# Peptides against a protein of PDB entry 4HTP, part 127

Target 1, 231 residues: chain A of PDB entry 4HTP
Amino acid sequence: SQTVASHVPFADLCSTLERIQKSKGRAEKIRHFREFLDSWRKFHDALHKNHKDVTDSFYPAMRLILPQLERERMAYGIKETMLAKLYIELLNLPRDGKDALKLLNYRTPTGTHGDAGDFAMIAYFVLKPRCLQKGSLTIQQVNDLLDSIASNNSAKRKDLIKKSLLQLITQSSALEQKWLIRMIIKDLKLGVSQQTIFSVFHNDAAELHNVTTDLEKVCRQLHDPSVGLSD

## One batch from the design tools (peptide; made by RFdiffusion4, then SolubleMPNN)

Design b2_p20_6_s1 (from b2_p20_6, 10 letters changed)
Fold by OpenDDE base, seed 1:
Structure b2_p20_6_s1 (fold): chain B 231 residues (1-231), chain A 20 residues (1-20)
Amino acid sequence: as target 1 above (231 residues)
Amino acid sequence: MTETQKRFEELIEEIKKAEE
């Protein structure tokens, strides 16, 4: 069956996350997340108007927004050093060049942007002049590729991991890759807590997650913000 | 309205038109 995630561009999620990150106040950050969530729910209602019993939910997006709570897919086995080497290879960067060294030594404050320790931001600036301006992946496609990476990591198929990563990278803008990296590393740096994200999603979300530790169940059971756990 | 919101609205309208 069709899902909301199969229709929503990954770029739209990334743009929302970018707005949240750039916002200074908690209220503004919450507003941007709420607007995306409300749009998602409205689209869900339209898409599934004639189907009452669907398993589709906000889960495909939520698991990317709260990647530290991912329990369905296995570990990616990907670190910043691996990504650095991959980008150097893919972009054919000179190993002794400034950009390669920035990626490899991302913890050292060599740049003017103050991005020391944030690999995703360093990668963004390296990628910006070299990558597509607009990506083509949906949220579903991103999750499918991430599933592939996790599966291949479990099977110790490094070549296939690289293949899936290349598919993600070559079909994504620099901005999308910044956020993809943060999702893989499981640190989005949004400036809002997990509790805040749950509270905006549903009043009972934090409680249900605390009991079940199942993010998909939380998203499905509490899809309607007007229907609580006790109803 | 953000570009994201506009795209969502367009998608919703496409679904509505297909149901008519």
Scores: peptide ipSAE 0.452, ipTM 0.906, DockQ to the pose 0.919
Fold by OpenDDE base, seed 2:
Structure b2_p20_6_s1 (fold): chain B 231 residues (1-231), chain A 20 residues (1-20)
Amino acid sequence: as target 1 above (231 residues)
Amino acid sequence: MTETQKRFEELIEEIKKAEE
C-alpha cells in the first residue's frame, strides 16, 4: 500500500527541521512544525481518499523528529567516531588533514563557527562542498535504510551497516546528512520540547504516549486532530 | 508558502488528476 512517506522527500523534512532550529521563540518553531504537519495530513487525505481503513500515519516522520522515543527500531550502534571514520574514508580525506581532524576532534573548538561538540554541524561544513546539492531519498527510504542499519547492528553485520550508511550518505545533501546524523545520534537540538511537539500534533498525544509509550499508536489513533481519545 | 508546502500541493494535485 502507498504511504505518504513514500512520496515526501527527506529533504523537505530536513528543511522544516532547519527552519525550526533557526527560529527564535516557541511560537515560530511551532508554526513551522504545524505547517509541515498540516501539509502531511492534507496529502494523506488525498492519497487515501477512497481507503478509510489505512494504517498510514505521521509515524514515519514523527519517529525521525522524536528519535529518542523510537521503540520499534533497535539501536544503531553508531556513534560520532564511527561516522567520522566513515566520512574520512568515503571522502578520501587526508588523515592528518584539517577536515579529518575536525571530524575526529569535534568536541574541541578548532573551527571558526563555534560548533564544538556538535558533530552534525562539523560534518555539515565538511560535506557542503563535497556532496550533492539535493538528495533523492524519500522519508520512507530513509526509514528503510535506518531499519537495515538497526537490524544489521543486531546481527553484528558491520559490512551491511556500512553499505546502508553509504547509501544514505551518497544520496543526501550536506543539510540532509546533518539532520540524519542528529537522528541517528538521537539529538535534534530543535529547541522545542517533546511536549510541545505532541501538543501541536494532537491535544491528547502526550497523554496517549505517556500511557502506551508507542509512538506509532499515538500517530495512528490521533491522526485526526479533531478526534480525541474519548471519541 | 515554503518550497516544501509547494511540493506538497503539487503532490496533492497529481493525485487528484490521477483519480480523474
Scores: peptide ipSAE 0.450, ipTM 0.906, DockQ to the pose 0.903
Fold by OpenDDE base, seed 3:
Parts: C-alpha cells; sequence; structure tokens
Structure b2_p20_6_s1 (fold): chain B 231 residues (1-231), chain A 20 residues (1-20)
C-alpha cells in the first residue's frame, strides 16, 4: 500500500529540521514544523481520498523527529566512534589527517565554530565537500534501512549493518547525513521541546503518549487535529 | 512558499492527474 512517507524525500524533512534548528524563537520553530505537518496531512488526504480506513499516518516522520521515543525499532548499536571509523574508511581519509582526527576527537574543542561535542556537525563539515549535493532517499526508505540496521544489530550481523549504513551514506547529502546521525544518536538539538512538538501535532497527543507510550498509536489515532480523544 | 511545500503541491497535482 502507498504511504505518504514513500513519496516524501528525506531531504525535505532534513530541510525542515534545519530551518527549525536555525530559528531562534519558539514561534518560528513551531511555524516551520506546522508547515511541514500541514503539507503532510494535505498530501495524505489526496493520496488516500478513496480509502477511509488507512493505517498510514505521520508516524514515519514523527519517529525520526522524536527518535528518543522509538519503541518499535530495536537499538541500533551505533555510536559516534563507529560512525567516525566508518567515515574514515569510506572517504579514504588519512588516519593521521586533520579530518580523521576531527571525527575521532569530536569532543575536543578544536574549532572556532563551537561544534565541540556535536559529532553530527563535525561530520557535516567533513562530508560537505565530499558528498552528493542532493540525496535520493524517501522517508520510507530511510526507515526501512534503519529497521534493517536495528534488526541486524539484534542478530549480531555486523556486515549487514555496514551494508545498510553505506547505502544510507552514499545516497544522502551532507546535510541529510547530519540529521541522520542525530536521529541514530537520538539527539536532534532542535531547540524545541517534545511537548511542543506534540502540542503542534495534536492537543491530546502528549496525554495519549503518556498513557500508551506508543508513538504510532498517537500518530494514527490523532491524525485529524479536529478529532479528539473523547470523540 | 518553501521548496518543500512546492514539492508537496506537485505531488498532490500528480495524484489528481492520475485519477483523471
Amino acid sequence: as target 1 above (231 residues)
Amino acid sequence: MTETQKRFEELIEEIKKAEE
């Protein structure tokens, strides 16, 4: 069955997240998220016009925006050090070179840009001159690859984990990879709270999540902002 | 309108055309 996520480029989500992060005020951050959500809902309505009972929802995007609330997908088993080593290998970076050392020592304050401790930002600057300008992955494809990583981590299949990671990396821009890293590490640094994200999504979202702890149920049950829990 | 919004509109238009 067709889903909204199968049509929406991952780049569009990343661009939205980038706008949210760069915005200084809460109101502006909310606006960017709301605009993306509204566009998603409009597309959903068009895509599913002739199908009233669909399970499709904002969940594929929401689980990437709030990765710390992920409960369906098992742990990735991926840390910054693993990603650093992978990038050094993939990009054929000299091990004693400046860029390799930046990735490995991401916690050390060496740069003027205040990126110390933010591996994703350090990776971004290393990747920017070396990666594709435009990615090709949809949100669905990203989630499928992340599912594969989690499943293979549980099965202790390191080779298959690497394969899926390479597919993510080679088909993503530097900006998309920055956000992908943050999704994997489960820290987006958007500057907006989880409660704010829920409140923008639906007035009852925070309450339903507190009871169910099921992000998919929240997205599905509260897909329509005009229909509440008591309806 | 953002580039993202424009792409969503294009996708909606494509769906509408396919139903016709």
Scores: peptide ipSAE 0.450, ipTM 0.905, DockQ to the pose 0.902
Fold by OpenDDE base, seed 4:
Structure b2_p20_6_s1 (fold): chain B 231 residues (1-231), chain A 20 residues (1-20)
Amino acid sequence: as target 1 above (231 residues)
Amino acid sequence: MTETQKRFEELIEEIKKAEE
């Protein structure tokens, strides 16, 4: 079945997240999220014009925006140290070189950008001059790869985890990888609360999530912002 | 209009054309 997520580039989500993060005020952050959501809903309506009983929803995006609320996908088993080692290997970085040391010692301030402790930002700056390819992944493809990682982690298939990670990395820009890392580590640092995200999505979203703890149900049942829970 | 919004509009147009 066709889904909105199968058509939306992951780059567009990342660009939206980047705008949200860079925005200083709550209102501006909300605006960027709302614009993306409205576009998504509009596309959904067009895509499913003749099919009213679809299960497709904002869930594929929402689970990436609020990765800490993920319940369907199991743990990735991926930490910053693992990613650092992977990047050093993949980029063929000298182990004693500046960039390798930055990745491995990401918690230590290196003086310029104040990015200490934010592995994703450190990785971004290492990747930026080295990633020449534009990202080509859709949101659906990203979720599929993340599902694979989680499944293989559960099955203790380390080689397959690495394979899926490599697919993500090699098909993503530096900016997309920054956000992928944050999604995997489950810390987006958007500067907007979960409650705000839910409130923008639907007035009843926070309540429904509190009861069900099911992000997919929240996205499906409250897909239409004009239709409430008591409806 | 952002590039993201533009792409969404393009996708919608493609769907409409495919249905015709």
Scores: peptide ipSAE 0.440, ipTM 0.903, DockQ to the pose 0.884

Design b2_p20_6_s2 (from b2_p20_6, 12 letters changed)
Fold by OpenDDE base, seed 1:
Structure b2_p20_6_s2 (fold): chain B 231 residues (1-231), chain A 20 residues (1-20)
Amino acid sequence: as target 1 above (231 residues)
Amino acid sequence: MTPFQQRVEKLIEEIRKKEE
C-alpha cells in the first residue's frame, strides 16, 4: 500500500522546519507547521480517496518532528563526536584543518555566527560547499534508513550503521543533513514546544499522548482534526 | 505556494484527470 511519506521528499519537511526555525514569532512558526500539516492531510485524502481502511497517517513525519517522543525505534547510538569523525573521513578533511577542528570542537565558539554548541549548524556550513544542492530521499526512505541504524545499533553491527549513515549523507543536501542531524540527536531547536505541535495537530492530541505515550496511535486516531476522542 | 503545496495540487489534478 502506498503511503504519503513515500511520495513526500525529505527536502519538503526540511524546508518547512527551516521556515519554522527562522520565524521570529510563535504565530508564524505555527502557521508554517499548519501549512505543512494541511498539505499532508490533503495529500492523504487524494492518495487514499478510494480506500476507507488505511493505516497511513502523519506518523512518519511526526516522529521526525518530535524525535524525543520516538518509542518504536530504539536508540541510534550516535553522538556528535561520531558524526564529526564520519564527516572528516567522508569529506577527507585534514585533521588539523579548520573544518575538522570546527566539527570536533563544536562546543567551543570559534566562529562569528554564534553557533557554539549546535553541531548541526557547524556541520551545515562545512557541508554547504561540498555536498549536493538537492537531496533525493523521501520521508519514507529516511525512516527506513533510520530504522536500519537503530536495528544495527541494537545488534552491535557498527559497519552496517556506518553504511546506512553514508546512504543518508550522500543523498542529502547540506540543509537536509542539518535537520537529519538534529533528528538523530533529538533536538530540533524549532523554538516551539511539543505541546504547541500537538495542539496544532489536534485539540485532543496532547491528552491522548499523555495516556498512551504512543505517537503512532495519536497520529492514526486523531488523523481527522474534526473528530475528537469522545466521538 | 510551497513546493509541497505545489506537489499536492499536482497530485490532485492528476487524480482528477484520470477520473475523467
Scores: peptide ipSAE 0.482, ipTM 0.889, DockQ to the pose 0.775
Fold by OpenDDE base, seed 4:
Structure b2_p20_6_s2 (fold): chain B 231 residues (1-231), chain A 20 residues (1-20)
Amino acid sequence: as target 1 above (231 residues)
Amino acid sequence: MTPFQQRVEKLIEEIRKKEE
C-alpha cells in the first residue's frame, strides 16, 4: 500500500527540523512544524481520497521527530563512538587528523562553535565539504533502514548494521546526516517540548499517548485534527 | 510556500494526472 512517507523526501523533514531548531521563539517553531504537518495531511487526503480505511498516518514522521518515544523499533546499538569510527573509515580521514580527532573527542570541542557534546553538529561540519548536497532517501526508506539496523542489532549482525548505515550515509547530505544522527541518538535538540509537538498534532494526542504509550496509535486515531478521542 | 509545500502540490498534481 502506498504511504505518504514513501513520497516525502527525508530532506524535507530535515529542512523542517532545521528551521524549527534555528527558530528562537516558540511560536515560530510551532509554525514550522504545523506547516509540515498540514502539508502532510493534505498529501494524505489526496493520496487516499478513494480509500477511507487506511492505516497510513503521520507515524513515520512522528517517530523520527520524537525518537525517544519509539517503542516499535528496538535499540540500534549505535553510539557516537561507533559513528565516529565509521565516518573516519568511510571518509578515509587521517586518524591523527583534525577532523578525526573532532569526531572522536566530540565532548571536548576545541573550536569556537559551542558544539560541545553535540556529535551531530561536529559530524555535520566534517561531512559538509565531503558529502553530496542533496539526499535521495524518502522518510519511508529511512525508517526501513533504521528498522533493519534495529533488527540486525538484535540479531547481532554487525556486518548488516554497517551495510544499512552505509546506505543511509551515502544517500544523505550532511544536513540530513546531522538529523539522522540525532534521531539515532534520540536527541533532536529542537527546543520545543514533546507536549508542544503533541498539542500541535492534535488536542488529544498527549492524553492518548499517556494512556497507550503507542505513538502509532496516537497518529492513526488522531489523524484528523477535528475528530477527537470521544468521537 | 516551503519546499515541502511545493513538493506536495506537485505530487498531488501528479496523482491527479495519473487518474486521468
Scores: peptide ipSAE 0.483, ipTM 0.889, DockQ to the pose 0.919
Fold by OpenDDE base, seed 5:
Structure b2_p20_6_s2 (fold): chain B 231 residues (1-231), chain A 20 residues (1-20)
Amino acid sequence: as target 1 above (231 residues)
Amino acid sequence: MTPFQQRVEKLIEEIRKKEE
């Protein structure tokens, strides 16, 4: 069946997240998220106009925005050190070179940008001159690849994990990879709380999540902002 | 209008045209 996530480029989510991160005020951060959500819902209504009782929801995006609440897919088993080594290999970076050392020693302040401890930002600057300007992945495809990584991690299939990671990396811009890394590490650094995200999504979202701890149920049951839990 | 908003409007229009 058709899903909204299969039609939305991952780049559009990443550009929204970038706007949220760059915004200083809470109100502006909320505005960017709300605009994305409203557009998603509008597209959903159009896509499913003649179909009742669809299971499609905002869940594919929400699980990437709140990756720390992920309960469906198992752990990725991926850390910054693994990603650093992968990038060094993929980009054929000299191991003793400046960029390789930046990735491996991401916690040490060596640069002028103040990115110490933020591996995703360090990776972004290394990738920017070396990768695609525009990615080709949809939100659905990103989630499928992440599901594959988690499944293969549980099965201890390191070769297949690497394969899926390479697919993500080679089809993504530097900006998309920055956010993908943060999703995998489960720290987006948006500067907006989980409670705020839920409150913008639906008035009852925080309550339902507190009871169920199921992000998909929250997104599906509260898809319509005008229909509450008690309705 | 954001790039995503523009894309959504375009996709909605494409869906509408297919239904005609």
Scores: peptide ipSAE 0.486, ipTM 0.890, DockQ to the pose 0.917
Fold by OpenDDE base, seed 3:
Structure b2_p20_6_s2 (fold): chain B 231 residues (1-231), chain A 20 residues (1-20)
Amino acid sequence: as target 1 above (231 residues)
Amino acid sequence: MTPFQQRVEKLIEEIRKKEE
């Protein structure tokens, strides 16, 4: 089935998240999110103009924006230390080298940028001179790979987890990987609350989520911003 | 327009062309 997520590059989501993070004011952060959401809905309407009863929704993006609310996908079993080791291996970094040590000791202040404790930012700077300038993955493909990781983690298939991670990494820019890491670790550091994200998405979103705890249902039932829960 | 907005417009146009 055709979905919006199958057509939207992951890079576009990451670029939006980057703009949100860099914005200082709440209003500006909200604007960037709203613009992305509105564009998504516009594309949805065009894609599904002849199909009114589709299950497609903002869920594929929302679950990446609010990864702490993920309930469909099981745990990844991935921590910063695992990612550090993977990057050291993949990039063939000297183990005792500066970049390897930065990744392994990401909690220790090493630089002027104040990135201590933010593994994704540390990884970004290591990756920036070494990775693709432009990624090729769609939001759907990213979610498929993340599903694979979670499933294989549950099945204790470590080699298949590594395979999916490598596919994500090799097809992503440094910026995309920064955000992907934050999605996996479930901390985006956007500077905007979950409540704000829900409020921008739909006025009833927070309430419906509080009752159902089902992010997909929230996105599907409240796809139209003009149609409320009582309608 | 943001890159995503531009992409959406392009994709919409591509869909339209396929229907013609």
Scores: peptide ipSAE 0.487, ipTM 0.889, DockQ to the pose 0.910

Design b2_p20_6_s3 (from b2_p20_6, 10 letters changed)
Fold by OpenDDE base, seed 2:
Structure b2_p20_6_s3 (fold): chain B 231 residues (1-231), chain A 20 residues (1-20)
Amino acid sequence: as target 1 above (231 residues)
Amino acid sequence: MSETQQRFEELIKEIEELEE
C-alpha cells in the first residue's frame, strides 16, 4: 500500500529540521514543525481519500525526529569513529590531511565554527564541497535502509552494514547526511523538548506514549488532532 | 511559503489530478 513516507523526500524533513535548529525562539521552532506536520496530514488525507482504514501515519517521520524513542528497530552499532573512517575512505581523503583529521579528532576544537564534539556538523562542512546538492531518497527509503543496518548489526554482518551506509551516503546531500548522522547517533540538537514535539503533534500524545512507550501506536491512534484518547 | 510546503502542495495536486 502507498504511504505518505514513500512520496515525501528525506530532504524536506531535513530542511524542516534545519529550520527548527536555526530558529532562536521556541515559537518559531514550533511553527516550522507544525507546518511540516500539517502538510503531511493534508497529503495523507489526499492520498488516502478513498481508503479510510489505513495504518499509515506520521510514524515514519516521527521515529526520525525522536530517534531516542525508537523501539521497533534494534541498535545500529554505529559510532562516530566508524563514520569518520568510512568518510575518509569514501571521499579518498588524505589520512594526514586537514579534513580527515577533523573527522577523526572531532572532539578537539580545530576549526573556526566552534563545532567541537558535534561530529555531524564537522562532517557537514567536510561533505559540503564534495557531495551532491540534492538527495534522492524518500523518508520510507531512509527508514528501510536504517532497518537494514539495524538488522545486519544484530546479525553481525559488517559488510552489509557498510553497503547500506554507502547507499545512504551516496544518495544524500551534505545537509541530509548531517541530519542522518544525528538520527543514527540519536541526538538531533533541535533545541525543543520531546514534550514540545508531542504537544504539537497531539494533546494526548505525551500521555499515551508514557503508558505504551510505543511511538507507532501514538502516531496511529492520535493521527487526527481533533480525536482524543477518550473518543 | 517554504519550499517544503510548496512541494507538498504539488504532490497533492498530482494526486488530485490522477483521481479525476
Scores: peptide ipSAE 0.381, ipTM 0.873, DockQ to the pose 0.903
Fold by OpenDDE base, seed 3:
Structure b2_p20_6_s3 (fold): chain B 231 residues (1-231), chain A 20 residues (1-20)
Amino acid sequence: as target 1 above (231 residues)
Amino acid sequence: MSETQQRFEELIKEIEELEE
């Protein structure tokens, strides 16, 4: 069966996240998230018009927005240092060059942008002049690749992990990779709390998550914002 | 309307056209 996530470009999620991050006020941040969510729900209704009993939900996006709540997918086993080395190799960066050193020493303040300690931002600026302007991956494809990484990490298949990472990287823009990195590291820096995200999604979302700790169940059971837990 | 919203609207139209 087709899912909403199989149709939605990963770039659109990333653009939404970028708008949320850049927004100063809580209200504006909430607006951007709500607009994306509403669009998703509208498309869901259109896609599944003739099928009322579907398991499809916002979960594929939600698990990327709240990656720290991921429980289905095992650990990636990926840290900033691994990504730095991968980018140096992939981009053929001189190891003693400025960009390689920025990636390896991402914790050290160097530039005027205040990006010290934020590996994803440092990677973004290194990638921007070197990678695709537009990515081609859907949200489902991103999740499939992340599933592959987690599975192969559990199986200690390093070569297959690298293969999946390369697919993610080579098919993503610099902006998409910035957010992908943050999803993998599980720190999006959106400036809104988990509670806020849940509250916008559904009034009962935080409560259901507190009881079940199952993000998919939360997204599926509370897919309709007008239907509560007691209904 | 954001570009993202516009793309969603396009996707909806595509689905509707396929059903016709």
Scores: peptide ipSAE 0.386, ipTM 0.874, DockQ to the pose 0.881
Fold by OpenDDE base, seed 5:
Structure b2_p20_6_s3 (fold): chain B 231 residues (1-231), chain A 20 residues (1-20)
Amino acid sequence: as target 1 above (231 residues)
Amino acid sequence: MSETQQRFEELIKEIEELEE
């Protein structure tokens, strides 16, 4: 069955996250998230107009927005150092070159941008002049590739992990890769709390998550903002 | 309207047209 996530470009999620991050005020951050969520729900209603009993929900997006709450997908086993080495190899960066050193020494402030410790931002600037302007992946495809990475990590298949990572990288813009890195590392730096995200999604979302610790159940049971837990 | 919102509207329109 078709899902909303199979139609929504990953780029659209990333652009929303970028807007949230760049917004200074809580209200503006909330607005950007709400607009994306409302659009998602509207599209869901249109897509599933003739199908009342669907399991499709906001979960594919929510698990990328709140990656620290992921419980279905196992650990990726990917750290910044691994990504740095991968990018150096993929982009054929000189090992002693400025860009390679930036990626490897991302924790050491060398530049004026104050991005010390934020590997994703450092990677973004290295990737920006070298990557596609527009990615081709949907949210579903991104999740499928991430599932593959986690599964292969559990199976200790490093070669297959690399293959899936390369697919993600080669089909993503620099901006999309910035956010993908943050999703993998599980630190989006949005400037909004988990509670705020849940509150915008549904009034009962935080409570249900506290009880179940199941993000998919939260997204599915509270898909309709007008239907509460007591209903 | 954001570019993202516009894309969603286009996607909705496409679905509605296919149902007709």
Scores: peptide ipSAE 0.387, ipTM 0.875, DockQ to the pose 0.898
Fold by OpenDDE base, seed 4:
Structure b2_p20_6_s3 (fold): chain B 231 residues (1-231), chain A 20 residues (1-20)
Amino acid sequence: as target 1 above (231 residues)
Amino acid sequence: MSETQQRFEELIKEIEELEE
């Protein structure tokens, strides 16, 4: 079945997240999120104009925006050190080189940008001169690959995990990979609380999530901002 | 409009054109 997520580039989500992160004020952060959400809903309505009973919702995006609330997908089993090693291998970085050492020692302040401890930012700067400028993945494809990683982690299929990671990496820009890393590590550093995200999504979202702990259910039941829980 | 918004509008337009 057609989903909004199958049409929306992952790059667009990442761009939105980047704008949110760079915004200083809460209001500006909210604006960027709202604009993306409104566009999503508008597209949903167009896509499903003749289909009232669809299960499609904002969930594919929401689970990437709030990865710490993910309950459907199991653990990835991926840590920063694994990613560092993978990037060193993939990019053929000299092991004793500056970039390799930055990735491996991401916790140590080595630069003026204050990126210490933020692996995703360190990775971004390493990747920026080496990766494609524009990614090709949709939100659906990203989720599919992440599902694959989680499933294969559970099954202890390391080779398949690597395969999926390589697909993600090779089809993503440096910026997209920065956010992908943060999604995997489950720390987006948006500067916006979970409560704020829920409040912008729907007035009843926080309440429903508190009861169900089911992010998909929240997104489906509260897809329409004008329809409440009691409706 | 942001580039993202423009892309959404384009996608909507494409869908509408396919339904016609």
Scores: peptide ipSAE 0.383, ipTM 0.873, DockQ to the pose 0.888

